# Ledger of designs, part 82: peptides against a protein of PDB entry 6IDX

Target 1, 380 residues: chain A of PDB entry 6IDX
Amino acid sequence: KELAKLSADVTFATEFINMDGIIVLTRLVESGTKLLSHYSEMLAFTLTAFLELMDHGIVSWDMVSITFIKQIAGYVSQPMVDVSILQRSLAILESMVLNSQSLYQKIAEEITVGQLISHLQVSNQEIQTYAIALINALFLKAPEDKRQDMANAFAQKHLRSIILNHVIRGNRPIKTEMAHQLYVLQVLTFNLLEERMMTKMDPNDQAQRDIIFELRRIAFDAESDPSNAPGSGTEKRKAMYTKDYKMLGFTNHINPAMDFTQTPPGMLALDNMLYLAKVHQDTYIRIVLENSSREDKHECPFGRSAIELTKMLCEILQVGELPNEGRNDYHPMFFTHDRAFEELFGICIQLLNKTWKEMRATAEDFNKVMQVVREQITRA

## One batch from the design tools (peptide; aimed at target 1 A133 E144 L322)

Design b2_p26_6_s4 (made by RFdiffusion4, then SolubleMPNN; from b2_p26_6, 19 letters changed)
Fold by OpenDDE base, seed 4:
Structure b2_p26_6_s4 (fold): chain B 380 residues (1-380), chain A 26 residues (1-26)
Amino acid sequence: as target 1 above (380 residues)
Amino acid sequence: SAAERMQPSIDAFIKKLKEWNKKVLK
């Protein structure tokens, strides 16, 4: 206990480290000595002293042995561990992951996100906070391939649901530390959109062109009587599609694929449009047809608006930026849905369309409408 | 002003987002 308290002092830490004191602490933990395991309080103070000593940055985290990592990971994965040991073990693992890519790799082999999720189902908010912190650290340090797997995994849906039900909807006020970890998780989750945001559409990719064609089909062919036989010549069809793409509000009516070559928002805008068209089809069709039937120059260009709105949402949500220390502004709404960004887009595009109508905007007012919509979203 | 005419729409949107957040907190 005294050692743990003194370890917070940099002068003491320096002298203690110079005397190989940290090596002694690591060896005590590594040995799994029945003494430390039988005296949970002594182990908790040992782990506290270790963490406080390492937080001075005097000793590299890479000095930590695999045996030490396994022992700490054991305290997190075992069901019957003292809460005080569990808390400190989670904090040590978080620090290891954040400070060393080599330690991240070793820890990622020893601990699953599923095991960490079990620590979110407890009533102890401190344990929940450190469990989310470790999940965030693992997510932050994961290579891109593993981040995508973590994103697609049933684990994220389950993690979101558990956080929503056991943390956010908990009968206890959320502390600042937990709010920060929820903010970090939100930022890291939205950063998964960065790849799509920075992906340019290839105008020659048929599969990507088929998505644009599907947007047209959903908007215009779903109500059209099957009696318009496909028999009118290829040129009339191309001219028809150009009209349809104009009605959809694309900037390039001839080749809408060109509208998605700018990054940001690249393909992410097309993903949002397709999600809206498939999941909220009635809303999509309504927005498109309300603007396509107008000949009064007050048409809201859906395609252009959707692209610029996607870009704006990425800017507001700081997609591609690292989480900032001291921020705790998480949005509970993003924990309610797996496709929270696309759902937000679907709400915001309706707002944009409404704002456009209320302003009686023309194409010249586009930037003014977007600025008003930005202010509306940022104040919400 | 155009901004004053939009204020009810802004407020309705803010209310909708706040209601969404409140539904989550419940």
Scores: peptide ipSAE 0.036, ipTM 0.406, DockQ to the pose 0.019
OpenDDE base, seeds 1, 2, 3, 5: peptide ipSAE 0.005, 0.017, 0.012, 0.017; ipTM 0.316, 0.349, 0.321, 0.351

Design b2_p26_7 (made by RFdiffusion4)
Pose (drawn by RFdiffusion4):
Structure b2_p26_7 (pose): chain A 370 residues (1-223, 234-380), chain P 26 residues (1-26)
Amino acid sequence: KELAKLSADVTFATEFINMDGIIVLTRLVESGTKLLSHYSEMLAFTLTAFLELMDHGIVSWDMVSITFIKQIAGYVSQPMVDVSILQRSLAILESMVLNSQSLYQKIAEEITVGQLISHLQVSNQEIQTYAIALINALFLKAPEDKRQDMANAFAQKHLRSIILNHVIRGNRPIKTEMAHQLYVLQVLTFNLLEERMMTKMDPNDQAQRDIIFELRRIAFDAETEKRKAMYTKDYKMLGFTNHINPAMDFTQTPPGMLALDNMLYLAKVHQDTYIRIVLENSSREDKHECPFGRSAIELTKMLCEILQVGELPNEGRNDYHPMFFTHDRAFEELFGICIQLLNKTWKEMRATAEDFNKVMQVVREQITRA
Amino acid sequence: AAAAITRRRQLQAKAAEEARAAKEAA
């Protein structure tokens, strides 16, 4: 108890650390008996002292043994133990992950998505905060080529709805540190879109060109002389600036292939809305048609700007958009809503092709005021 | 408590900058 008190003082901590005092603590956790059952209070003070000592930055986090790591991960992976032990255990794992790629790799193997998410279902807001913080730390430290798989795994176990039901709509008001972790989670989540935003279409890749053909087919085949007239104009009546080679329009980065993903999502998941928008504007040879392809690409870019896809998380922000915690595919759903808004605003302005940038500005103002 | 929060936020920011740098280097 006394050690937990004094270890926050650097003057004391240095003295204790210079006698390998941290090893006394790690050895106790590694091999001490009945720690959770008979000595939980002692164990809580031990973990408090350990974290306080490590927070002075005198020694590397890489000093910790695999045995110590496994024991701490064990306290998190178990059907919940004492709240004080769990809080400190989650905090130790977060610090290990943030401070070492090696520790991240070992910890990622010792704890499951389900075990982490289950700790969000406790009524204690600090336990919830550290759980989300550990999740954020794993995302921050995951290799670029593994982060997407991790997101899918957390999504399949309902991380989003559990946060919505147990944190956002929970009884306890969200305090500043929890709000910060929600902000960080949202930033990391939006940043999963960044690679596709910056990926150019290869116009010479037939498989990619066939995706655009399929987009056009879904809409034009819902319309016979009128259908034929649409196809004679290649992709003009689908609204692409490059009428003959729309794949070239997707070389603009941002939004790149993310725009294509959004269009395909709208066509497949919301086929009626996609058909309505395209057919209201595919036989319009007055200058008043709303160009779908051009509008979708620019809207995708605008949403990426509004939502700050690609921005790094920082210390100063605690903001988040709660509606993104209400749908697994909220970004794509937002695209669909905004493309309908864009078409409504276009008609309200009796807009022509020359008005394209003005309409996009009004849409930007509508979205950002909402 | 405030100090622990400050450290956590600094480390998260630092980890994010490292991950970006690694991605650009690649």

Design b2_p26_7_s1 (made by RFdiffusion4, then SolubleMPNN; from b2_p26_7, 15 letters changed)
Fold by OpenDDE base, seed 2:
Structure b2_p26_7_s1 (fold): chain B 380 residues (1-380), chain A 26 residues (1-26)
Amino acid sequence: as target 1 above (380 residues)
Amino acid sequence: SERRFRRRKRLQEEAAREAKRAKEEK
């Protein structure tokens, strides 16, 4: 206990390290000897002293043995570990992952994100904070080949649900450090959209063209009696599609695929449109048909609006930005749904369509409508 | 504790920067 307090002093830490004191502490952990009276208390103080000593940055984290790593990972992965030991073990693992790529590799073999999720269900905010921080660290330090596995872990409904219910909606104030780790996790989650945001549509990719055709089908053929199968020739069919793509509000009525060649938002806009059309079909059809029946130049171009709104949402959410050490702002709504970005798009496209009507906008007012919508989104 | 938390935030930002560079170099 005194050692743990004294280890916070840099002078004492330097002298203790020079006496190989830190090696003695690591060996105590490595031994795993549960036979000592007050083992849990002794171990908790040992881990505290170790952390405080290492926080001085005098000793490299790479000095730790594989046996030490396995023991610490064992305290995190095993059920019914003392809370004091667990808290310090999470802090040690998080520090090891952040300070050393070689330690990351070893730790990633010993623990899973699933094991860390269990530590989010506890009433101790410090444990929850270290667990989220360790998840974030594992994601950040993951090599590209393992990054997809970590992305899949971040995409888990269970992680978001537990964070929402046990952290965000907990019966306690969120401390600044927890708020920052939630912010970091959210930034990392939004950055999973970056690939789609930067993916250009290939106008020659038939599968991507079939998605645009599906948007047309859902808008115009879902209400049409199957008896009006357009059995008329290929040219009349092409002319019909050009009309339909105009009614959908694409900029390029002949080849709507060209509207998705701009990055950002690239294919992410098409993903949002398809999600809206499939998951919120009635809302999608209503928006499209309400504007498609207008000949008064007050039609809201859905396709163009969806693309520019997707781009705007990416800008507002700072998709592709790095986590900033000074920020702690997070959006609880993004933990409420697995497709929260697409749901936000669905809310915002309705807001855009409403705002367009209220403004009695024309195509010339497009940028002005987008500015008003941006202000509305950023104030909510 | 505060010193540790400040160091964590910095190391997370550094790790994010390194991860971004490694993605842009591919």
Scores: peptide ipSAE 0.534, ipTM 0.938, DockQ to the pose 0.881
OpenDDE base, seeds 1, 3, 4, 5: peptide ipSAE 0.522, 0.518, 0.519, 0.523; ipTM 0.936, 0.934, 0.935, 0.935

Design b2_p26_7_s2 (made by RFdiffusion4, then SolubleMPNN; from b2_p26_7, 19 letters changed)
Fold by OpenDDE base, seed 1:
Structure b2_p26_7_s2 (fold): chain B 380 residues (1-380), chain A 26 residues (1-26)
Amino acid sequence: as target 1 above (380 residues)
Amino acid sequence: MEKRFERRKKLMEKAARERAEEIKKK
């Protein structure tokens, strides 16, 4: 107990480290010996002292043994561990993950996101905070090949539902630290969209062109069997498609693929359009047909609007930005759905279409409509 | 507790910058 307090002092820490005191603390954890009277209390103070000593940055985190890591991971995975030990163990793991890629690799083998989810279901907000902090650390330090797995783990209805129900909708006010961890988790989740946002469409890629053709099919041929392979387009079909792409509100009616070559928003805009068309088909068809039937120059160009709206949403949500230590603003709506960005797009494109009508806008008013829509989205 | 939270936030931001630099080098 006294050691844990003194370990916060840099002078004491330096002397204690010079006396190999940190090694003694690590060995106490490694031994796992429950034979000592007040073992749990002693262990909690040992872990506190260890954290405070390591926080001085005098000793590399890479000094810890695999046995130490396994013991700490064991305290996180065991169902009947003292809250005090669990909190410190989560904090140690977070610190190890953040400070060392080598330790990240070892910890990622010993701990699953599923085990951390169990610590979100408790009433203790401090445990919940450290559990989310560790998830965030693991997400951030994940190599590129594992980022999608972490994305999928977050996309799991279970994790989002637990965060929503046990953290966000909990009976306790959200503390600043928890709000920051939720913000970080949101930023890391939005950064998964960055790849698609920065992916240019290849106008020569047939598979990507087939998505644009599918948007046309859903809008205009909704009753026709998908069995008519898009490939056999006679010149008459190409001319017909040019009319359809004009009605869809693409800027390039001849080759709509060119509208997706600009990054941002690149392919992310096409993903949003396809999601809307497949998941909210009635809404999509309504928006497209309502504007395609207008001859009064008050048509809202869906394709152009969807691209610019996707770009705007990326700007508002700061897609591709780094988590800022000073921020704690998170959007609860992003924990309500697995495809929350695409659902937000679907809401905002309806808002845009409504605003366009209310303003009696023409193509010349496009930027004014977008500015009004931006203001509406940022106030909501 | 508060001082430790501030240290951890800075460490997280540092790790995020390092990751962003790695992505830019590819």
Scores: peptide ipSAE 0.349, ipTM 0.880, DockQ to the pose 0.872
OpenDDE base, seeds 2, 3, 4, 5: peptide ipSAE 0.331, 0.346, 0.338, 0.345; ipTM 0.871, 0.878, 0.875, 0.878; seed 5 fails the geometry check

Design b2_p26_7_s3 (made by RFdiffusion4, then SolubleMPNN; from b2_p26_7, 16 letters changed)
Fold by OpenDDE base, seed 5:
Structure b2_p26_7_s3 (fold): chain B 380 residues (1-380), chain A 26 residues (1-26)
Amino acid sequence: as target 1 above (380 residues)
Amino acid sequence: MEKRFKKRRRLQEEAAREAAEEKKAK
């Protein structure tokens, strides 16, 4: 106890480290010697002293043994560990992961994100904070070959649901540090969209063109009697589709695939449109048909609007940006749904369509509408 | 404790930068 307190002093820490005191602390953890009176209390103080000593940065984190790592990971993986030990063990693992790639590799073998999720289901915000921080650390330090596995872990509904219910909607005020870790988690989550945002559509890829055709089909063929005979010549079909793509509001109504060659937002815009069309079909059809029936030049170009909105949302959400140490702003809504970005797009495209109507906008007002919509989204 | 959290945030940014550089190198 006294050692743990004194370890916060740099002078004491230096002297204690020079006396190999930190090695003694690590050996106490490694031994697992449960036979000592007040073992749990002793261990909690040992881990505190270890953390405080390591915080001085005098000793490399790489000094720790694999046995030490396994013991600490064991305290995190076991369901019935003292809260004080668990908290310190999470803090140690987090620090190990962040300070050393070699320790990351060893820790990633001993613990899973699933185990860390269980530590979010507690009322202790400190434990929750360290658990999220460790999840963030594991993602950040993951090599490229393991990045997809971590992405899949971040995509888990269970993680989002638990964070929402136990952290965000908890009966306690969210501390600044938790808010920061939630912000970091969101930055990392939004960066999973970066690949699609930077993926150019290939105008020659038939499978990608079939998605655009499906958007047309959902908008225009859902009400059409199946009696439109397949026999109209290929040119008449192409001319018909060109009209439909114009009504959909694509900039390139001859080849809408060209509208998705710009990155950002690339294929991410098409993903959003397809999601809207399939999941919110009535909303999609309404938006398209309301604008396609207008001859007054006040039609909102859905295709163009969806692309530019997707780009704008990526800018607002800072997709592909690095986490900033000074920020603590997070969006609780992104924990409410598995496809939260696409749902946000669906809300925002309706807002855009409404704003366009209210402004009595024409194609010349497009940028003004987008600016108003940006302000509306940023204030929400 | 506060010093630790500041260090954490810095290390998270550094790790994010390194990870972004690795992605660009491929």
Scores: peptide ipSAE 0.577, ipTM 0.945, DockQ to the pose 0.849
OpenDDE base, seeds 1, 2, 3, 4: peptide ipSAE 0.573, 0.577, 0.575, 0.574; ipTM 0.944, 0.945, 0.945, 0.945

Design b2_p26_7_s4 (made by RFdiffusion4, then SolubleMPNN; from b2_p26_7, 16 letters changed)
Fold by OpenDDE base, seed 2:
Structure b2_p26_7_s4 (fold): chain B 380 residues (1-380), chain A 26 residues (1-26)
Amino acid sequence: as target 1 above (380 residues)
Amino acid sequence: SEARQKKRRELQEKAAKERKEEIEKK
């Protein structure tokens, strides 16, 4: 206990490290010997002293043995560990991951995100904070080949549900550090959209063209009596599609694929449109048909609006931006649904369509409508 | 400690920056 307190002092830490004191502490952990009276208390103070000593940055984190890493990972993976040991073990793992890529690799083999999720289900906010911080560290330090596995872990309904129910909706105030770690987690989650946001549509990709055709089909053929067989020659069909793509509000009525070549928002806009059309079909059809029947120049161009709204949402949510140390703002809504971005898009596109009608907007008012919608979204 | 929390945030930002630089180099 006294050693743990004194280890916070830089002078003491330097002298103690020079006396190989930190090596003695690591060997105590490595031994794993539970035979000592008050082992849990002794171990908790040992881990505290170790952390405080290492926090001075005098000794490289790479000095730790594989046996030490396995012991610390063991304390995190075991279901019945003293809370004081668990908290310090999570903090040690976090520090190891953040300070060393080589330690990250070793730790990523010894622990799973699933094991860390179990530590979110506790009433101790400090443990929850260290668990989220360690998840964030693992995500940040993940090499390219492991990024998809981490993305899948963040996409898990279970992680979001546990964070929502046990952290955000907990019967306690969220401390600033927890709020910051939730913010970091959210930034990292939004950055998973960056790839799609920066992916240009290939106008020659048939699979991508088929998605645009599916948007047309859902809007215009879902209520059409199947007796209106797509009638005569290929030219009439092309002319029909050009009219339909105009009614869908694409800028390029001949080749809507060209509207998705701009990045941002690239293919992410098409993903949002397809999600709306499949998951909220009635809302999609209503928005499209309400505007397709108007010859009064007050039609809201759905396709153009969806693209620009997707771009705007990416800007508002700061997709592709780095986490900032000073921020602690997070959106609980994004923990309520697996496709929360697409759901937000679905809410915002309805808001846009409503605002367009209320303003009696024309195509010339488009940017003004988008500005009003931006202000509405940012105030909500 | 507040010092540990600050150092955590600095290391998280550093790791995020390193990751972004790796993506931008491809």
Scores: peptide ipSAE 0.536, ipTM 0.943, DockQ to the pose 0.870
OpenDDE base, seeds 1, 3, 4, 5: peptide ipSAE 0.531, 0.533, 0.531, 0.535; ipTM 0.941, 0.942, 0.942, 0.942

Design b2_p26_8 (made by RFdiffusion4)
Pose (drawn by RFdiffusion4):
Structure b2_p26_8 (pose): chain A 370 residues (1-223, 234-380), chain P 26 residues (1-26)
Amino acid sequence: KELAKLSADVTFATEFINMDGIIVLTRLVESGTKLLSHYSEMLAFTLTAFLELMDHGIVSWDMVSITFIKQIAGYVSQPMVDVSILQRSLAILESMVLNSQSLYQKIAEEITVGQLISHLQVSNQEIQTYAIALINALFLKAPEDKRQDMANAFAQKHLRSIILNHVIRGNRPIKTEMAHQLYVLQVLTFNLLEERMMTKMDPNDQAQRDIIFELRRIAFDAETEKRKAMYTKDYKMLGFTNHINPAMDFTQTPPGMLALDNMLYLAKVHQDTYIRIVLENSSREDKHECPFGRSAIELTKMLCEILQVGELPNEGRNDYHPMFFTHDRAFEELFGICIQLLNKTWKEMRATAEDFNKVMQVVREQITRA
Amino acid sequence: AAKAAREAAEEAAIAEMARRAVRRRK
């Protein structure tokens, strides 16, 4: 108890650390008997002292043994133990992950997505905060080529709805540190879109060109003389600036292939809305048609700007958009809503092709005021 | 070169989160 009190003082901590005092603590955790059952209070003070001593930055986090790591991960992976032990265990794991790629790799193997998510279902906000913080730390430290798989795994175990039901709509008001972790989670989530945003279409890749052909087919085949007239104009009546080679329009980064993903999502998941928008504007040879392809690409770019896809998380912000915690595909759903809004605003303005940038500005103002 | 700069910025952001985690425990 006394050690936990004094270890926050650097003057004391240095003295204790210089006698390998941290090893006394790690050895106790590695091999001490009955720690959770008979000595939980002692163990809580031990973990408090350990974290306080490590927070002075005198020694590297890489000093910790695999045995110590496994023991701390064990306290998190178990059917919940004492709240004080769990809080400190989650905090130790977060610090290990943030401070070492090697420790991240070992910890990622010792804890499951389900175990971490289950700690969000406790009524204690600090336990919830550290659980989200550990999740955020794993995302921050995951290799670029593994982060997407991790996101899918957390999604399949309902991370989003658990956060919505147990944190955002929970009884306890969200305090500043929890709000910060929600902000960081949202930033990391949006940043999963960044690679596709910056990926150019290869116009010479037939498989990618066939995606655009399929987009056009879904809409034009819902319309016979009128259908023929649409196809004679290649992709003009689908609204692409490059009428004959729309794949070129997807070389603009941002939004790149993310725009294509959004269009395909709208066509497949919301086929009626996609068909309505395209057919209301595919036979319009007055200058008043709303160009779908050009509008979708620019809207995708606008949404990426509004939502700050690609921005890094920082210390100063605690903001988040709660509605993104209500749908697994909220970004794509937002695209669909905004493309309908764009078409409504276009009609309200009796807009022509020359008005394209003005309409996009009004849409930007409508989205950002909402 | 731009990718390396981005990786350095990411590490700087992680360091901020690590420092914040320490302060949060105070």

Design b2_p26_8_s1 (made by RFdiffusion4, then SolubleMPNN; from b2_p26_8, 17 letters changed)
Fold by OpenDDE base, seed 1:
Structure b2_p26_8_s1 (fold): chain B 380 residues (1-380), chain A 26 residues (1-26)
Amino acid sequence: as target 1 above (380 residues)
Amino acid sequence: SEKEEKEKKKEEAIKKFAERLIKSRK
């Protein structure tokens, strides 16, 4: 009788797969019939069976109805849903987003990142993991225009703060699965820098030239009113600027814009310099003036160093590469600040300047200093 | 009652199927 029951269960599973049993499962979810004793348990098993069947790759994810998607999204958006249903619903939505661009579009209309953030404010690490996994899936599958909007949204600033406070600074060990999802989120966030990393400066763009001029102004004319229009530079002013650009440590001190035509790091290096100059002005001025006042050939060229450091950081952080499924190395520092890459640059440029002094480096030692700095950054 | 009995039979079938799939992944 037990052998006959087991054989009947194998035949039933094979018949259930052969009889489009997935359609029956989807219809059970679509019906939303709350009237049954043990509805929550039944629904949790239904969602488990659905996910397990879909994982075999026998049936396309595109077979699911919009009604099914709305029901699953409804379980994620409702506050009083059973934890078991919520977990499976998050996993199903993740799988839908990853496996189908058509399903991504439909899910992105039904669910907001703000709704998913609420599932991070819980004690259950599995729910938190699946919520981040779904955020990562949505971020990965988003078109380029929407990825930038997602990153700039108040939701991302809030998301990092919630992750930091409720996940990373939680009183529990981070599991491997959560560490992987945090790694994925970090990689996807840094991949937003790829566009700027691959953007060449146009030496003829006046707005881009004005940024380089602003770097000079902040370093050397910090007390001078910004009202002096940058355009009216007499030939004496051009010669003065060439000296200042040499003191800033640009390779092309005649036309510093040429230093930003190499990609990588392109305009991303200029963004980092401008961020440092505006947000950490005292640190920027100190680094520039300490090296500009040296006549001993031990000056650290800030402009060249900032460009090569930006390139190095992009290489270390694998900017433009897809997340690897085998990696789980995330840095909590990247969740502490909205401009975490620029803050990392600001720390690393100070480290570079210190290392340059300690090594008593000259311009000929530049590559050796960069190698030592790379080792210091990768061991931290 | 007949609708509830059919739904209960479907519930048990789904439960057994899910339990089997979970066991096959281990």
Scores: peptide ipSAE 0.015, ipTM 0.392, DockQ to the pose 0.020
OpenDDE base, seeds 2, 3, 4, 5: peptide ipSAE 0.006, 0.011, 0.007, 0.007; ipTM 0.312, 0.344, 0.311, 0.313; seeds 3, 4 fail the geometry check

Design b2_p26_8_s2 (made by RFdiffusion4, then SolubleMPNN; from b2_p26_8, 17 letters changed)
Fold by OpenDDE base, seed 5:
Structure b2_p26_8_s2 (fold): chain B 380 residues (1-380), chain A 26 residues (1-26)
Amino acid sequence: as target 1 above (380 residues)
Amino acid sequence: AEKEERKKKWEEAVEKEAKRLIKSRK
């Protein structure tokens, strides 16, 4: 207990470290010897002192043994562990993950996201905070090729709904540190969209062109009786598609693929459009057909609007940015759906379409509509 | 080059979070 308090002092820490004091603390944890009187209390203070000593940055985190890691991971994975031990163990794991790539690899093998998510289903906000912090640390340290797999695991394990129900909608106010961890999780998840945001469409890629054609099919062929035989000549079909792409509101209605060559938002805009068309088909068809039937120059160009809205949402949500200190601004909406960005796009495109009508906008008013929509989104 | 720059930004973000974590415990 005294050691834990004194370990916060850098002078004491330096002297204690010079006396191999950290090695003694690590050995106490490694021994796992439950035979000591007041073992749980002693262990809690040992873990506190260890963490405070290591936070001075005098000793490398790489000094810890695999046995130590397994003991700490054991306290996180075992049921009915003392709350104080669990809190310190989560905090130590977080520090190990953040400070050492070698320790990250070992910890990622010893613990599962599912085990950490179980610690969110408690009333203790500190445990919840440390559990999310460790999830975020693992996500930050994950190789680029594994980050998407981790995000998929979050969806499969219902991480967002668990956070929403047990943390955000909990009976306790969200503390600053929890708000920061929720912000970090949001930022890291939206960062996965950066690749698509920066991917240019290849206008010569047939598979990418087929997605644009699918958008056309969903909008215009879903109401057409299957009796219109595909047999009309290739030229009439091309001319028909050019008209359809104009009605879809693409800037380049001859080759809509050209509208997706600018980054940002690149292919991410096409992903959002396809998501809307497949998941919210009625909303998509309504927006497209309502604007395609107008001849009064008050048509809201869906394709152009979707691209510019995607770009705007990327700017508002800071897609491609990484977590910064002092930020704690998270959107509760992010935790309502696993595909929160695409769902937000679907809400915002309806808002844009409504705002366009209310303003009686023309193509010349496009930028003014986008500014009004930006203000509406940022105030919500 | 872009992948290396992204990797460097991630390493910097990790370092910032590690430093923040130390400050949050004091």
Scores: peptide ipSAE 0.521, ipTM 0.936, DockQ to the pose 0.733
OpenDDE base, seeds 1, 2, 3, 4: peptide ipSAE 0.515, 0.512, 0.516, 0.513; ipTM 0.936, 0.934, 0.936, 0.935

